Peptides against a protein of PDB entry 5FRP. Designs and how they scored, part 194

Target 1, 225 residues: chain A of PDB entry 5FRP
Amino acid sequence: VEWTESIPQIIATREDISKELNQALAKTFIDSDPRVRRTSVMIFNKVPVTEIWKNITNKAIYTSLLHLAREKHKEVRELCINTMAKFYSNSLNEIERTYQNKEIWEIIDTIPSTLYNLYYINDLNINEQVDSVIFEYLLPFEPDNDKRVHRLLTVLSHFDKKAFTSFFAFNARQIKISFAISKYIDFSKFLNNQESMSSSQGPIVMNKYNQTLQWLASGLSDSTK

## One batch from the design tools (peptide; made by RFdiffusion4, then SolubleMPNN)

Design b2_p30_3_s2 (from b2_p30_3, 14 letters changed)
Fold by OpenDDE base, seed 4:
Structure b2_p30_3_s2 (fold): chain B 225 residues (1-225), chain A 30 residues (1-30)
Amino acid sequence: as target 1 above (225 residues)
Amino acid sequence: EEEKKIEQIQKNSVHGNLLKLEYEKKKKEE
């Protein structure tokens, strides 16, 4: 743990991390101690993306990072999911594709697929986290249409078949949620009108309002779990 | 056509709409 904690400082101070250090770092990602794995993931959060790409050249490190998305240890998994999504976004924004880094990009380009494949675990907490990182890092809102489409195409260009399926399912769910929210707003407006509440439709709308709320709530993770 | 469809799906996402609203609010305040 202590050694791994020193790695960010080493990366920051040294222009070139030795092959040996990369190999040692690769081992920390598969360490039996979740604290070591956690610390290893944190390197990607503490070190600027440009420095990571420059100094971490061992493919196994990136591959291992992606594997931790399915880690049994909840804290490590959650950290990894956030980290890899952010790292992907930062890489797209700041790292040029060159011949020298092509092999690493081949791994990094699988991050979207890796994340979307997590939906198949059918865990509500994981689903919520993946939803969050998709909107925050993978497909953030971009007001420029061309940039938005370009980002989308970039994300989709490396999807496997399962990721595509998850992507479509995700989008379909988002449309449904959007519709439900719209209905919720409409019902709320109706119920806030005294004339409408006193009408024959009042009880019907109240029922639909409650059903809509229940449906929306059912899609949210129990924060107590 | 597929790109347009995907773009439309993104625009219709709840989170996308919320982000758009936030962006528009910030732009009006600026």
Scores: peptide ipSAE 0.000, ipTM 0.248, DockQ to the pose 0.123
Fold by OpenDDE base, seed 5:
Structure b2_p30_3_s2 (fold): chain B 225 residues (1-225), chain A 30 residues (1-30)
Amino acid sequence: as target 1 above (225 residues)
Amino acid sequence: EEEKKIEQIQKNSVHGNLLKLEYEKKKKEE
């Protein structure tokens, strides 16, 4: 743990990380101690993306990072999911594709697929987290149409079959959620009107309102679990 | 039976939609 904790500082201060250091770092990602794995993932959060790409050249490190998305240890998994999504976004924004880094990009380009494939686990907590990182890092809001389309195409260009399916499933859900929210708003407006509430339709709308709320809530993870 | 299960799971869930898409794909291949 202590050794791994020192790595961010080393990367920040040294221009060239030795092959041996990369090999040692690779081992920490598969360490039996979750604390070591956690600390290893944190390197990607503490070190600038440009420095990571420059100094971490062992492919196994990146591959191992991606594998931790399915880690049994909840804390490590959650950290990994956020970290890899952020790292992907930062890489797209700051790292140019060159011949020298092609092999690493081949791994990094699979991050979207890795994340979208997590929906197959059917875990509410994981789903919520994946939803969050998609909106925050993979497909963030972009008012510029050209930039938005370019990002979308970049994300989709490396999808596997399962990820594509997951992508469509995700979008279909979002449409349904949007519709439900719209209904919720309409029902709320109706119920806030005293004359409407006193009408024969009052109880009917109240029932629909409750059903809509229940439907919306059913997709949310229990924060207490 | 599978269709009914999928419909029940289709709540506010990506997984439900995923299952539906997979089911539809299988039907088209058949």
Scores: peptide ipSAE 0.209, ipTM 0.702, DockQ to the pose 0.066; fails the geometry check
Fold by OpenDDE base, seed 2:
Structure b2_p30_3_s2 (fold): chain B 225 residues (1-225), chain A 30 residues (1-30)
Amino acid sequence: as target 1 above (225 residues)
Amino acid sequence: EEEKKIEQIQKNSVHGNLLKLEYEKKKKEE
């Protein structure tokens, strides 16, 4: 009887501790020190996704995480972008949708839109990072057709208008890049043949090669910046 | 040096406590 009476208090105490922890954690995401914000983001990388969903119940934490994708501090922003993409993928794979976690899922489901909207910043470094996380986490290679389609539909189902526009632009760009790479390879093969280089087409192909290379390079961020 | 600072922040922060709690929970489930 005493044990039974203590259970509600223990549960309440644990809930209270959890609540206090969540409140304190929420404050760290908006801390003025970028080191504190970075450390906060790292929790999502270090802790298993199932434990995050279990222990982090304050929706403000998830909202704040998403806001850090536009953080002025480069390191924090980059970490946040990778973290939220990975967290989204892991959540889709490991977390069931329930009535209890519905409010958190409503936030998490906006991660794809949040990421695709970063293209409007028109920063090459951000664009490259978003490209990377799309291929790695949002829409990874999946040999199972049904799973692939389901993932795609899930990602698209919560897109805002801007995200849809970015999505189509992204796909169009990828096709163009693929085509350019194919041309680059063909031109490279041609130029590696001495007989072909000595032909009347040699200078023409060289020019096209240089143009293709320049175009491909223009899409890459400057690693020195 | 930056890694040490981050580690110090993690040890003293709400984050350190959260990580500790999760680690302890995992150990109990094993």
Scores: peptide ipSAE 0.026, ipTM 0.522, DockQ to the pose 0.016; fails the geometry check
Fold by OpenDDE base, seed 3:
Structure b2_p30_3_s2 (fold): chain B 225 residues (1-225), chain A 30 residues (1-30)
Amino acid sequence: as target 1 above (225 residues)
Amino acid sequence: EEEKKIEQIQKNSVHGNLLKLEYEKKKKEE
């Protein structure tokens, strides 16, 4: 009987602890120390998505996470971009939309726009990372056409105008890259053939090969940076 | 040394406390 009477108090205490924890966590996302911010972001990577949604109820935490995508500290920014993309994907797959979590979903649904808007920073490193997370988390390969279309529509449904523009630019760029890679392969095959290299077309293909490589390289970030 | 500090911060971090709270919740529901 005494144990049963303690249950409501324990529940109440847990809610209070949860609230305090959320408040404390919210502060860590805006801490001046990048290590603290990094650790905070890592929570989203280490804790299952279902537990995050259950225990992190302060919307400011999610908003702060999204803001870190434009963080000055490179490591924190990169971690955040990967984390938020993954979290978005996991949330879509595992979290139901309810009235109770509507406010959080309103924030989470902006993740695609947030990511696509990073292209406007015009940083090659950021661009590469955004490209990567799009393929890995936002619009992953899905053999089921209906699921693929549904995911696409979900991602696009909350786009702002800038994100749409970025989306189209991204797609156009991907097509160009694909074409360039195909050309690179063809040119490489040609150049690896001794008879072809000795032909009148040899120098021409070599030039095209070099141009293709230069174009591909220009779109890639310096690995040393 | 920095990795150890980060690990220690993580153990004492909000994350550790969250996990502990969830573990305790699950244990009471069993």
Scores: peptide ipSAE 0.023, ipTM 0.488, DockQ to the pose 0.015

Design b2_p30_3_s3 (from b2_p30_3, 13 letters changed)
Fold by OpenDDE base, seed 2:
Structure b2_p30_3_s3 (fold): chain B 225 residues (1-225), chain A 30 residues (1-30)
Amino acid sequence: as target 1 above (225 residues)
Amino acid sequence: SEKEEIEKIQENSVSGNLKLLEYEKLKEKE
């Protein structure tokens, strides 16, 4: 653990990390101790993306990082999911595609698929986290239309079949959620109007309001889990 | 070894799909 904790500083200060160090680092990602794995993931959070690409040249490290998205240890998994999504976004923004880094990009380009495939685990907490990182890192708000479309196409261009399926399902779900929210707002406005509540529609709308709330709530994960 | 690495990944994996994938990779290399 202590050794791994020193790695961020080493990477930040050196541009020529040895092959041996990379190999040693690779082993930390598959260590039996979740604390070691956690610390390894944190390297990607603490070190600038440009420095990571320069110094971490062992592709196995990146592959192992992606595998941690399905880690049994919740904290490590959650950290990894956030980390890899952010790393993907930062890489797209800051790292040029070259011949030298092609092999690493081939792995990094699978991050979107890796994340979307997590929906098949059918865990509400994981789903919620994946939703969050999609909006925050994979497909963030972008006012420039060309950039937004380019990002979308980049994300989709490396999707596997399962990821595409999940993508469409996700979008469909979001549309439904949006619709439900819209209805919630409408119902709320109705219920706040005394004249409307006194009408024959009052009880009906109240019922629909409650149903809408229940549906919305059912899609949320339990924070206690 | 690569085999040991795959085994460790499998041990740390929560997903059956990932375990299967890693198993298949191991078999392809034998």
Scores: peptide ipSAE 0.038, ipTM 0.582, DockQ to the pose 0.019; fails the geometry check
Fold by OpenDDE base, seed 5:
Structure b2_p30_3_s3 (fold): chain B 225 residues (1-225), chain A 30 residues (1-30)
Amino acid sequence: as target 1 above (225 residues)
Amino acid sequence: SEKEEIEKIQENSVSGNLKLLEYEKLKEKE
């Protein structure tokens, strides 16, 4: 753990990291101690993306990072999911594609698929986190249409079939959520009107209101999990 | 449709198991 904790500083200050150091670092990502794995993931959060790309050249490190998205340890997994999404976004923004880094990019370009494939776990907490990182890092708000489309195409260009399926499901779900919220608002307004509530439509709208609430609630993760 | 896409995800949920075993195996080999 202590050794791994020193790595961010080393990467930040050194011009080059030896092959041996890269190999040693690679082992930390698969360490049996979740604290070591956590610390390893944190390297990608603490070190500027440009320095990561410059100094971490062992492909196994990146591959291992991605695998941690399915790690049993909740804290490490959650950290990894956030980290890899952010790292992907930062890489797209700051790292040029060159012949020298093409092999690393081949791995990094799979991050979107890796994340979208997490929906197949069918866990509400994981789904919520994936939703969050998609909005924050993968497909962030972009008012410029060309930039938005370019980012979208970049994200989709390396999708596997399962990721596409998840992508479409995600979007469909978001649309449905939006619609449900709209209905909730409308129903609420109706029910708050005394005349409307006392009308023949009152009970019908009340029922629809309750159904809408139940549906919305069913999509929420349990904070205790 | 949304339903169909969601169903596909649900059907494949078994394959989405959280795993650390792969890392454990790799660590043992190295």
Scores: peptide ipSAE 0.013, ipTM 0.467, DockQ to the pose 0.037
Fold by OpenDDE base, seed 4:
Structure b2_p30_3_s3 (fold): chain B 225 residues (1-225), chain A 30 residues (1-30)
Amino acid sequence: as target 1 above (225 residues)
Amino acid sequence: SEKEEIEKIQENSVSGNLKLLEYEKLKEKE
């Protein structure tokens, strides 16, 4: 009888503890110290996705995480972008959609849009990072056509207008980049052939090679920045 | 704030297709 009477108190206590922890954690994401914010973001990297979904129930934490993608501090921002993309992918793979986690999913489903919207910042470093996380986490290589299409539809299903625009722009850019790289390779092969280089086409191809190289290089960020 | 600045940029920014425009220029020269 005493044991049964203690169960509600135990449950209540656990809920209270969880709530307090969530509240405390929520504060860390908006802390003035970037080190604190960084540490908070790292929780999402260190803790299994299933445990995060289970224990982090305050939606404000997730919202705050997403906001850090646009924060001023470079290190925290970069970490956040990688973290949220990875978290999104892991969530899609490992977390079922339930009534209980619906509110969290509503936030998580905005991650793709959040990331694609970063292109509008027009920062080369950010663009490169977004490109990277898209290929690594949002739209990874998938040989199964059905899975690939399903993932794509999932990503697109929560896009805002700006994200769609960025998405199409991104794809168009990638096609062009791919084409340019292909041409670069072709030109390089041509120029490496002595007979070809000495031909009347040599100077023409050299010019095209240089133009292609310049174009490709212009899209790269300065690693020193 | 940084957030406000980013939002302003986002509102006024066209698609980050700087590379697309450059590529089109490259094609025109070929």
Scores: peptide ipSAE 0.007, ipTM 0.410, DockQ to the pose 0.058
Fold by OpenDDE base, seed 3:
Structure b2_p30_3_s3 (fold): chain B 225 residues (1-225), chain A 30 residues (1-30)
Amino acid sequence: as target 1 above (225 residues)
Amino acid sequence: SEKEEIEKIQENSVSGNLKLLEYEKLKEKE
């Protein structure tokens, strides 16, 4: 753990990292101690993206990072998901595609697909996190239409079949959520009106309101987990 | 009906049979 904690500083102060150091770092991502794995992931958060690309040349490190997105250990997994999404976004913005870094880009370009595939785990906490990182890092708000389209195409360009399916399902779900919220508001307004509530429609709308609320709640993660 | 619309909303979910990985599985892939 102590050794791994020193790595960010080493990367920040050195122009290059030895092959041996890269190999040692790669091993930390598969360490039996989740604290070591966590610390390894944190390197990608503490070190500027340009320095990561410059100094971390062992592709196994990047592949290991992606694998941790499916780790059972919640803290490490959640950190990894946020980290890789952010790293992907930063890489797109700051790292040029060259012949020298081609192999690393081939791995990094799979991050969107990796994230969208997490929906198939069918875990509400994971789903919520994936939703969050999509809006924050993968497909952030962009007022420029050309940039927005370019980003979207970049994200989709490396999707497998499952990722595409989950992508469309995600979008459909968002539309449904929006619809449900709109109905919730309408029902709430109706129920807030005493005259309307006392009408024959009162019980019917109350039932619909409850169903809508239940559906919305069912899509939320359990904060106790 | 509004009920039917709500039911349709409830039907859409992304799910599969993928599972989380244990440490041993992660180690084996490296």
Scores: peptide ipSAE 0.017, ipTM 0.493, DockQ to the pose 0.030

Design b2_p30_3_s4 (from b2_p30_3, 10 letters changed)
Fold by OpenDDE base, seed 1:
Structure b2_p30_3_s4 (fold): chain B 225 residues (1-225), chain A 30 residues (1-30)
Amino acid sequence: as target 1 above (225 residues)
Amino acid sequence: SEEEEIEKIKENSVYGNLLLLEYKKKLEKE
């Protein structure tokens, strides 16, 4: 009987602790110190996704996480972009959609759009990072056609107009890269043939080769920045 | 500053609590 009477108090205490924890955590995401913001983001990397969904119930925390994708501090921004992409993928794989978590899912479902919208900043480093997280977490290689289509439809279903535009631009870029690589291979074969190099077409091919290399190089971020 | 120290403590506390929750769940599954 005494044990039964203690259960409601324990539950109430846990709820109170959870509320206080969520309130405290929400404040850390908007802290003036970038180190505090960084540590807050790292929680999403270190704690299992199932535990995050269970214990972090304040929607403001998730909204704040998404806002850090445009953070002025480079390290925090880069960490946030990787974190939210990974968290999105893990959530899709491990978290069921319920009535109770609907409001959180509404926020999480905007992560793909949030990431694709970063292309409009027109920063090469950001673009490379977004490309990386798309391939690794958002649209990973999946040999099963049904799973691949389902994931794609899930990602696209919450896109805004800008995200759709970026998505198609990304696909167009992939085609261009593939084409450039194919040309590079062809040019390399041509250049390895000494007889072809001595021909009247040699200088023309070299010029096209250099243009292709320049285009590829221009898409790469400067490692010094 | 004292304010920065308080915020660091708060951050560490929140992070620590989440880790403790994870640890507790692992223990309950064992």
Scores: peptide ipSAE 0.028, ipTM 0.492, DockQ to the pose 0.016; fails the geometry check
Fold by OpenDDE base, seed 4:
Structure b2_p30_3_s4 (fold): chain B 225 residues (1-225), chain A 30 residues (1-30)
Amino acid sequence: as target 1 above (225 residues)
Amino acid sequence: SEEEEIEKIKENSVYGNLLLLEYKKKLEKE
């Protein structure tokens, strides 16, 4: 516990967290003592998002963080849910997508799905917490329609089937799907017009988009039924 | 059933209900 408590200070002061430190930190997330796990999660709250991305390079740490959302220990779970939602939002706002951080982003992009999947636990306390973090961090109120739609599309683009199902259960009537689709088409056109489609990521994003659209279309068809 | 699970999720979603209410209010003002 004491060692883990010192980690935020170490991360703040040292630019190079050694591979060894990352490995040690990864172990703390799966420690049998909930206090150790709690302290580990708190690192993500105490350290600026930019420093986390810079210094925590072991993908297992991020995976373990996400796993703690289903932690048996209530305090750790609640902290984790808040932490990952906030971290996701901060990452979207402050971290650029690069080739170097692609693997970490692949994990972070699953945070929305991870959170929405918690609804299937059918626990009222968890549901309330998930609702809260969605409102506060994932899909905050944004008066700018373009920004709001962009955020929504970003969140949806990485949903698994279960997350989509839960999302639509809540939002099927509100999402001007047509507007979201229109904006995404515009975005896609914009991306297509920019030669940057030459990046290996373009087709992957488009494929995920198409899957999302197909799913949206299928969900709408069932609701009209 | 999957449908029953969806309905339970709907009933327990405060955020979903709030969004629906906001949407209804917006539609009434247009």
Scores: peptide ipSAE 0.000, ipTM 0.250, DockQ to the pose 0.161; fails the geometry check
Fold by OpenDDE base, seed 2:
Structure b2_p30_3_s4 (fold): chain B 225 residues (1-225), chain A 30 residues (1-30)
Amino acid sequence: as target 1 above (225 residues)
Amino acid sequence: SEEEEIEKIKENSVYGNLLLLEYKKKLEKE
């Protein structure tokens, strides 16, 4: 137990050992056993982002992480998608761009594109997960306008063409949903007003309300979400 | 702070253990 506790310091101080560990870790990401791949991905979840950047220097590890987003094994894939999104966000917040880490950043900067490209798989579960991680990690709520815009621009700056297309499609859907929700609220307010309900517009509003609900239900469950 | 240092030590330990585990697993398969 004591020897294992000393390993992190050794890894950090000895480049030769670090290289060997990086090489070994790179191989685990492409291991035939999903459990091994899962464990490898979990490193990015359990270890602080600063330590990852410091100690994981093999580009192949990051590349392999991103590839696991398309993993056939569901659990590994889902874990990977969440992990890379979170890792991206944490990296943006905590890691400075330097000459030394430029090559790694070039890979990490592709995470948004990697995620948005998953929409082309046309899998409902994947789409829902991608939506979730976008809101949670990629483009989180930020009350500071400058920070929010900066994050958005950062995300978009490395998009490939397919990612842009998916992004706009996603945003278009969100706008529609938001609009529908707004209308739903308006209709609900109208319906709660007895005077309005007794008016000639009452039945019309009720119909529109129902249509809106149906659309929302359909849209929220749609594979294109 | 001392708490931050302790947390860093813990995190480093976890990191080291995970790396070691994966390294070991790979070596066993080679």
Scores: peptide ipSAE 0.026, ipTM 0.482, DockQ to the pose 0.012
Fold by OpenDDE base, seed 3:
Formats: C-alpha cells, sequence, structure tokens
Structure b2_p30_3_s4 (fold): chain B 225 residues (1-225), chain A 30 residues (1-30)
C-alpha cells in the first residue's frame, strides 16, 4: 500500500517510468488487498492525464482498471467507475491520437461501453453512479452544438449492442432532464421580464416553472418511462 | 402526455436521431 501511494509522486516528478515500475503497478491492480487496488485506481485521479499517458505504457494497467468496475468491493468499484469516466473525458480533451498510443486508445475507447454495460447488473446503486458519470464526464453539457454532437458520436462509435440498448433505455432520462433544463431557462427569461409577469400568462408560467423546479429537485428520480 | 412530449423530443432532436442512427449501424454489423 505504501509503495503504491508513492507512485503518483514518482510519476509527477519523473519524465519516464521504467518498465519495471509499470509491471509492478499492473500487479497492484489485481492485488488481493482492496486497499492496494484502491490506491492504484487513485493514481488516475491524482496524476494529470497527460502524465498518465506518457508514463503508464503497460496496456494491462488500463485493462485492469476497466475490469475493476465490476469488482466485488464496493468502494473500489465506485472509485473505479468515477475514475475511468473522468479519465475518458480528460483523455478525449487532452490526448491526441497517435500511432504510438493507438493500443491504449483502443482500450480507453471501450470505457463508454464498459460503463453502459453496468446497467445490466441491475443494481440501483450502480445505475445511479453510472447515470452520474455519464452526465458529468461522458456526455457533459456542452453549449457548442458541434462539440456536443462530436462527443456524442465519439462515445457511440465504440458501443457494443448491449451498450446501445442500455443507452436508449436509460438516456430517455437525460432527454427529460434536458427538456426540463430548457424549460427552466425559458421560464427564467420570462420571469425576468416584468411585462411578461404582469400579463395573464404570468401565473401560468410560474406554475410551470415551479413544477419544473420540483421535478429537478426530486433528483431526477422519475422513471424513464 | 409527458411521454408523448418526450417521444416528440426524441424524434425531432438531433441528439435522438444521431443515437438512433448509431444504434442501427451497430445492429447491422452484429
Amino acid sequence: as target 1 above (225 residues)
Amino acid sequence: SEEEEIEKIKENSVYGNLLLLEYKKKLEKE
């Protein structure tokens, strides 16, 4: 554990991580002690994405990271899910696709599918977490339509059939959220207009606004149905 | 109904159409 905890510092201070260090790190991801596994996952959170890509070259580490999303230990699993989603997003934003990193990208590109496949476990806690990371990291709000579409296409391009199925099933919720947010914005604009507020439509809009707020405040718990 | 509104949004949204398109492409390859 102590050794693994030192890895982020080593990565941050050194331009290169030895092959031996990568091999050792790979072993920590499959260690029997969940604390060791947890610490290993935390490396991806503590070290800048650019440094991770530069220094962690053993593909087994990335594969193992993804595998931990289904591990039995709840804390490690939850950490892994958040970590891999964030890492995916950061990688898309900051890491260029090159010939040298192609093999790693092939693994990283499976993260969306890996996450969406977790819905099939039919665990409410996992589902909630997956929803959260999708909204926060995979398909974040993007005001630029072109960027938003590009991100969406990137995410979907590597989906397996199961991931697509789950995407359609569960992202109906995201559509509802987007609609609610849009309405909220429109209502807010209306409310800021004094002339509109004094109109006969004022009370009606206020009621709709309040309903929207209540729905949003309910934690989006409404069924996708 | 809220469901009808959602369905309309899905059908008319660029996002919904893109999702559907990508889904279909994947199903054809499998």
Scores: peptide ipSAE 0.000, ipTM 0.239, DockQ to the pose 0.044

